Peptides against a protein of PDB entry 2AUS. Designs and how they scored, part 73

Target 1, 323 residues: chain A of PDB entry 2AUS
Amino acid sequence: ADIKREVIVKDDKAETNPKWGFPPDKRPIELHIQYGVINLDKPPGPTSHEVVAWIKRILNLEKAGHGGTLDPKVSGVLPVALERATRVVQALLPAGKEYVALMHLHGDVPEDKIRAVMKEFEGEIIQRPPLRSAVKRRLRTRKVYYIEILEIDGRDVLFRVGVEAGTYIRSLIHHIGLALGVGAHMAELRRTRSGPFKEDETLVTLHDLVDYYHFWKEDGIEEYIRKAIQPMEKAVEHLPKIWIKDSAVAAVAHGANLTVPGIVKLNAGIKKGDLVAIMTLKDELVALGKAMMSTQEMIERSKGIAVDVEKVFMPRDWYPKLW

## One batch from the design tools (peptide; made by RFdiffusion4, then SolubleMPNN)

Design b2_p14_7_s4 (from b2_p14_7, 8 letters changed)
Fold by OpenDDE base, seed 2:
Structure b2_p14_7_s4 (fold): chain B 323 residues (1-323), chain A 14 residues (1-14)
Amino acid sequence: as target 1 above (323 residues)
Amino acid sequence: VERAAAALRARHEA
C-alpha cells in the first residue's frame, strides 16, 4: 500500500466536464453513505460478521461487507464497505496488513536472542491455514514485510508486524516460540492497518456511529456521519489506477471492457493480470477490473482491451452515453 | 500482561 506509483500521461489535453459525475468530496450525504467505507475500530468479542450486521442496523442499510476477517478476540482496523460500495472489499482482501501483537513466551529467553530470532522471521515464511479457516489447508508461503519489537518485559514481547494478506499471526508466534526453544502463544492481537486503512482520525467505533447517526437523523447535523464514512475511492488507493476519458465512462459503467483509446493516464508498473481501479478524471471509481495488458503495452498499443471489467460501481447515468 | 495490554491500549488512545 505504501508503493508510490508514477503516473504516465497518454493524453495531456483530456478535460472533464464538471457537470458530470459526483466527485468523492461532493456527494450528498445519502449518496456518500451509498458509496461509503467505514474505517471501523472492531471491538474484541464479536465476529466481523456480527459487527457488519450491527453497522447495517445502526445505519439502516440493506448491504455491507468487510475488508478482511478479524477473529472475535482481535480488535482494530476493519474496513466496512456500505451499500453500493459493498463489493469494493475485493480490493482490500489481498492488501497487506499490519498488527500489533503481544506474544507470551513459555520460558525465559535473553532479550538479545529474542531480537535476533524475531529478525530471522522477516521475509518469507511457510504457513498452514488454521482448522477454522474455510481455506484449503495446504502449506503456503507468506511474506513478513517487517517485525518491529516495541517492548520486551520478561516473557512478554510486544511487537508490530507488517504481513502479506492471509498471514496468520498466531501461527507466526507459534513458530517464533519454537525457534526460541521455549514455545510461545498469542496473548493479544490488534490490527493497526488494512491496506489504505490505518489507525488515524478516520478510525471510528460502533458507539461513534450510533451517536453520529442520531445527530444526523434527530438533530439534522450531517457533519459527524459524513466524516465517519470515507468515500469508496479510499478502498482502492493502494491499487494501480487507470484514468479514462469522459466519453469512456458510461460504456465502462454499462460493463463494457476498457479499450486502449479510453485511457488518459495510468500508473506505471501494471502487469497483465493485476487488479486495477478504473477512475474518472475527477478521481471517481468507475470499476474494478483485471489488466489485460501491461502499462507498457497500454502506452504502445493504439487498440485492444486494456482492462477486463469485473465489477462496476458507478451508476450508468452519472455520465452521458457518448456512443 | 496488563502493562503490555495498557501499552497496546495507550497507543490506540494517543
Scores: peptide ipSAE 0.024, ipTM 0.670, DockQ to the pose 0.130
Fold by OpenDDE base, seed 3:
Structure b2_p14_7_s4 (fold): chain B 323 residues (1-323), chain A 14 residues (1-14)
Amino acid sequence: as target 1 above (323 residues)
Amino acid sequence: VERAAAALRARHEA
């Protein structure tokens, strides 16, 4: 999520009609909710599915989905995509995660040894998914991006960890405990980041959502519920983007693949097979798709399929058909 | 554990 991507302009003369679409900052409250994502502080206790069901009940929604399961005992950042934005969570599933974890050691270990061994777990680790996971129990490599020890109190080690999606912190702690020679278990876990969603001013509780919905429905005050819901475009902030001509928007919104002539600007470093966000020139999310070309190929080629469109978000009527 | 959880919570409310 922290990777600044260069923007390459392919068509510097491309303009956008201000009358078309609904930019993220200009959506009426009802439309904002329909295309929203909540940065939820999931409480410990309920499942991620129960929490999504609560949000649907609180906000009177038909559909919602979450940006990656937190175990019942795990608290913190759970992105919940609403209504028409529900499937934007597919962009968050592969995103990096950060956690704060409390590891309890099963024996006494010198602090210097704890620090040294935990530093060795930065980089590539081999994991097997737990039995409870729907994922096939094959050995797989995962990246630990960083480990930051926050506090050591005897046998209790508080640390921050940045990891590749689907890294199991419980398994990491188990392996650290084995490497220390005493064993260890995960005492507590909080997720502090899920891709672009972090612990910040956008983080809200279920209680906040109850109050903010009440203020809107009973008192006519929309400000709180508006701030509590992020635009769906936030959920793709970490993806490489391709910005398209107004004339290409309606076609993509109808499920047509993006062709090279439709591209106005794009991020550097797109590879064939990457998940990309197709955006309007007003930074509205049109669709998610699979890159069929690299950035370089999209620049050099005059024609061809640039993106295989997998999921459309934008309504078909926000932009006119210009073909 | 409760002190560590309280310290975790207090660091997240700050």
Scores: peptide ipSAE 0.022, ipTM 0.657, DockQ to the pose 0.125
Fold by OpenDDE base, seed 4:
Structure b2_p14_7_s4 (fold): chain B 323 residues (1-323), chain A 14 residues (1-14)
Amino acid sequence: as target 1 above (323 residues)
Amino acid sequence: VERAAAALRARHEA
């Protein structure tokens, strides 16, 4: 998510009509909700599915989905995509995660040894998914991007960890405990990041959502509920982007594949097979798709399918048909 | 553990 992607401009003269579409910052409240994602602080106790069901009830929604399961006992950042945005969660599943974990050691270990051993777990680790996981129980590599020890209090080790999607912190802690020779278990876990969603001013509780919805419906105050819901475009900030001409938007919104002539600008480093976000020049999410070309091929070629459109988000009527 | 939990929460609320 923190990778600054260079933007390559193919058409520097491409303009966008200000009358078309609904930029993320200019959506009426009802439309903002329909294309929204909540950065929920999931409480410990409920399942991620129960929390999604509660949000649907609180906000009177037909559909919602979450950006990656947190265990019942795990708190923190749970992106919940609403209504028309529900399927944007597919962009968050492969995204990196950050956690703060409390590891309890089963014996006394010198702090210097704790620090040294935990540093060795940065990089590639081998994990087997737990029995309860829907993931095939095959050994697989996962990246630990960083481990930051926050506090050591005797046998309790508080640490921040950045990990590849589907890394099991419980398994990491078990292996750290084995490497320390005393054993360890995960006492607590909080997710502090899921791709672009962090513990920031956008993080809201279920209680906040109840209050903010009440202020809107009973008092006519939209400000709080508007602030509590992020535009769906936030859920794709970590993806490579392709920005398209106004004339291409309606076709893509109808499910047509993006062709090279429709591209105005794009991120560097797109590879064939990458998940990409197709954006308007107003940074509206049109669709998610699979790159059929590299960035370089999209620059050099005059024709061809650039993106196989897998999921459309934008309504068909936001932009006119210009073909 | 509860103090570490509370400290975890408090450090993330700060």
Scores: peptide ipSAE 0.020, ipTM 0.666, DockQ to the pose 0.126
Fold by OpenDDE base, seed 5:
Structure b2_p14_7_s4 (fold): chain B 323 residues (1-323), chain A 14 residues (1-14)
Amino acid sequence: as target 1 above (323 residues)
Amino acid sequence: VERAAAALRARHEA
């Protein structure tokens, strides 16, 4: 999410009609909910599926999905995509995660040794998924981006950790304990980040959602529920983007692949096979797809399929058919 | 981060 991506302009004369579409900040409240994502503070106790079911009941929704399972005992950042936005969670599953963890050591270890050994776990680690995981229990490499020790109190180590998607913090702590020679276990865990979603002013509880929905339905005050729900475009902020002409939007919204002539601007560093977000010139999410070209090929070529469209989000009628 | 750290500390002390 923190990778600054350069924007390369291919067509500097391309304009957008202000009458077409619904920019993320200009959606009526019902439409905003239909294309929304909640940055939920998941409480400890319930499963991620139970929490999604409660949100559906609270907000009177037909469908919702979450951006990556938190175990029952784990609290913190759980993105919940609503209604028409439900499938945007596919962009969040591969995104990096941050946690705050409490590790309990099973013996006394000098603080200098704790700090030295934990620093050795920054970088590439080999993990086996736990038995409870839906993932095949094969050994796999994962990246630990950083480990920051927040506090050491005797045998208790509080730390922040940034990790690649599908890194198991419980397994990391077990291996740290083995490397220290005394053993260790995970006492507590909270997720503090999931891609673009973090602990900030957008983080809301289930209680907040009950109150904010009541204020809207009974008191006619939409402000609170509007702020509690992020536009679906938030869930793709960490992806490389391709911005397209108004004349290409309706075709992509009908499920046509994006061709090179439809591109106005794009992020640098797109590789063939990357997940990309196709955007309007008003920063509306049209679709997610697989890049069929690099950024350089999309600039240099005059024709060809740039993106294989995997999932459309935009309704077919927001932009006119110009083909 | 500080709120998460404080909440974890408070639950460990309880």
Scores: peptide ipSAE 0.023, ipTM 0.659, DockQ to the pose 0.874

Design b2_p14_8_s1 (from b2_p14_8, 9 letters changed)
Fold by OpenDDE base, seed 4:
Structure b2_p14_8_s1 (fold): chain B 323 residues (1-323), chain A 14 residues (1-14)
Amino acid sequence: as target 1 above (323 residues)
Amino acid sequence: DSLRERVRKVEARR
């Protein structure tokens, strides 16, 4: 999520009509909710699906989805996409994750050996998915981006870990324990990050949502519920972006593929096959799609399909049909 | 959340 992507301008004269669309900061509260994502602090105990069901009940919503399952016992950052934003969670599933974990060692190990062995688990690891995962039990590589040991208290090792999506921290801890020669298990786990969503001022509890919804419905105070819900555009901040002309927005909103002439700006380093966010010049999410060209091909070519549009988010009427 | 509190205690000592 913290990768600053260079922005290449293809059309420096492209303007946007301020009367068209609804920029993320200018949505009426009802529309903000319809295109919202909650940075939920999931409590330990319930499943991620139960928590999503509670949010739908609290906020009187028809549909919602979560940005990656947390086990019942696991707390912390669970992005919950609301209503029309529900499918934006597909952008969060492949996103990197951060956790804090408490590892309990089954024997005494010198601190220096703990530190040395845990450092060897930075980089590429081979994992076998647990039996309870919906994923086929094939050996697969996963990236551990970093391990930060926070505390060593005898047999208890508190650490922060940044990982590729679908890395199993329980399996990591088991392998660390084997490498230490004493064995280990995961005592506690909290997710502290899911792509662009982290532990910050936007992190809210289920209790906060109850109160904030009450303040809005009973007292007419929208401020709290507005702050508790992030715009869906937050859920795509980590993706490479392509910004399009106002004249291309309605076509893409109708499900047309993005063609090269519609591009105003794009991030550097897009590869063919990448998931990309198609944005307006007002930073509104139009659609998610698969890049059919590299950034370089999108610059050099005058025509062709740049993005295969997989999921439209923007309503068809926010921008006029100019064709 | 016991784990969140434990982290905060460690970070407050740094």
Scores: peptide ipSAE 0.438, ipTM 0.927, DockQ to the pose 0.924
Fold by OpenDDE base, seed 3:
Structure b2_p14_8_s1 (fold): chain B 323 residues (1-323), chain A 14 residues (1-14)
Amino acid sequence: as target 1 above (323 residues)
Amino acid sequence: DSLRERVRKVEARR
């Protein structure tokens, strides 16, 4: 989300018909919910699956999914994708995460030594996944993007940490404790960010959702529930984007691969194999797919498959078939 | 959330 990606224009004359599609900010409330993502403040106690089941009951939904499991005791940012947007969580699983953690040290350590050692854990670390993870317990490298110490109170260290997806903060704290020579454990953990979703004005509780749904259904006030639900397009803000011609939208919405002639503009720095978001000229999410070309190849080539379309989100009828 | 409140108290002192 914070990485401003350069936009390269391939077709500067491409226009979009204002009568086609439903831009994120112009969706009727029912359609907004069908293509929505909640930035949920998950309480400590329930599982991420129980919380998703509660949201489905509160909002009378058939389907929902979460943007990456938080353990029962872990609070904070849990993106919950709704109905037709449910599979957009696939874009959030590989996204960077931020946490605030309370580390408890098992011995006394000078503050200067705590600060020095924790700074050495910025960068690449070697981790083994925990036994309860769906991931094979092989040693793997993970990135720690930053560590910010917020408070040191004797043996209690409060810190913010930005990490690559699937970095285990409990294991990080264990290794910090070993490097300090006294040992340590994770006392408390909160997730403060999951890709584009953070602690901001869009963060809502389960209680907020109950009240906001009631205001809509009983009082006819849709404003609160509309504000509590983000468009699914927010869940792909961190991905490289490819914007396509109106004439290409219906084909991609039917599951056809994106070919090079359909591209109007694209982000710089797309590599072959990257997950990319295919967008309309109105910033509507059409599909997610795998880049089959680099940005440079998509510019230089006149033909070929640019994106292997893996998951369509847009309905087939929002844009006309123009082929 | 105890941890969120603890963070807010630290940030308010900066």
Scores: peptide ipSAE 0.438, ipTM 0.927, DockQ to the pose 0.916
Fold by OpenDDE base, seed 5:
Structure b2_p14_8_s1 (fold): chain B 323 residues (1-323), chain A 14 residues (1-14)
Amino acid sequence: as target 1 above (323 residues)
Amino acid sequence: DSLRERVRKVEARR
């Protein structure tokens, strides 16, 4: 999420009509909810699916989905996409994660040795997925981006860890314990980040959602529920983006592939096969798709399919048909 | 959340 992507302008004269669409900050409250994502503080105890079912009941929703399973005992950042935004969670699956973990050592180890060994686990690690994982139990490499030791209290090691998607912190702690020679287990785990979603002012509890929905429905106060729900565009902030002409929006919203003439600006470093977000000039999410060209090919070519459109989010009527 | 409280206590001592 922290990779600043350069923006390359292909058409510097392209303007947008302010009367078309619904920018993320200008949606009526009902429409904001239909295209919303909650940055939920998942409590320890319930499954991620039970929590999604509670949110659906609290907010009177037909559909919702979560941005990556947390185990029942694991707390913290669980993005929950609502209604028409439900499928935006696919953008969050490949995103990096951060956790805070409490590791309990099974023997006494000098603090200097703990620090030295844990630093060796930064970078590429080999993991086997746990037995209870939906992922095939093949050995795979994963990146540990950073390990920050927060506290060492005898046999208890509190640390922050940034990891590639699908890294198992329980397995990491087991391997650290083996490398220390005493063994270790994961005592507690909290997720503090999932791509663009982190512990910030947008993080809300299930209790907050009950209260904020009540204030809206009974007292007519929409401010709290509006702030508790992020626009679906938040869930794609970490993806490479392609911004398109107003004349191309309705075609893409109907499921047409994005062609090169529709591009106004794009991020640098797009490769063929990358998941990309197709945006309006008002930063509205039109669709997710697969890049069929690199950034360089999208600049140099005058025609051709730039993006294979996989999932449309924008309604077909927000922009006029100009074909 | 015990972890969130434990982290806050450590960060407040830095």
Scores: peptide ipSAE 0.430, ipTM 0.925, DockQ to the pose 0.914
Fold by OpenDDE base, seed 1:
Structure b2_p14_8_s1 (fold): chain B 323 residues (1-323), chain A 14 residues (1-14)
Amino acid sequence: as target 1 above (323 residues)
Amino acid sequence: DSLRERVRKVEARR
């Protein structure tokens, strides 16, 4: 998620009309909620689905979805996309995750050996999905990006771990325990990051949401609920972006594929088949789609389909139809 | 959240 992507400009003279669209910072509170994502601190106990149902009840919403299931006993970062933003969760499902885990060892192991063995689990690991997952139990490789040991207290090992989406920390801990020769289990787990969402000032509880909604509805104070909800554009910050001309926005908002002439600027390193975010020049999310060209092909070609548009988010009327 | 508090205590000692 932290890869700074270079921006290549194709049209340095492209301007945007300030009267068109609703930039994330200029959305009225009701519209902000309709295109919002909550960085929820999920408590231990409830399912991710129960928590989404609570948010829908608290905020009087018709639709919401979460950016990747946390087990009932697992706490921490659960992105919850609201209303018209609900489908943005598809950008978060494949995103990297960070966790803090408490591993309990089933025997005594020297600290030096714990540190050495855990470092060997950085990189590629082979996992089998657990029986309780809806995922086919095929062996699969997953990336462990980093392991940071925070504390070793006898048989208790507190560590931070960055992982590829769908890495099972419980299985990782089991394999570490086998490699140590004594066995281990996962005592506690918290998710500290889900793509662009992390433990920061945007992280809110269910209790905070109750209070903030009350302050808005009963006291007329929108500040707290506005701050508690992130714009949907936050949920795509980790994706490669393509910025389009004002004249192309309405077509894409109607579900037309993005063609090369509509591109103003784009990130470097887009490959054919990548999930990309189509943005306005005001950093509004128009749509998600599949890249049909590389960045280089989008620069060199004068025509053709650049992006196969899969999910439109922007309303059809925010930008004028210029055709 | 016991785990969050445990992490904060460790990070505050660094």
Scores: peptide ipSAE 0.439, ipTM 0.927, DockQ to the pose 0.918

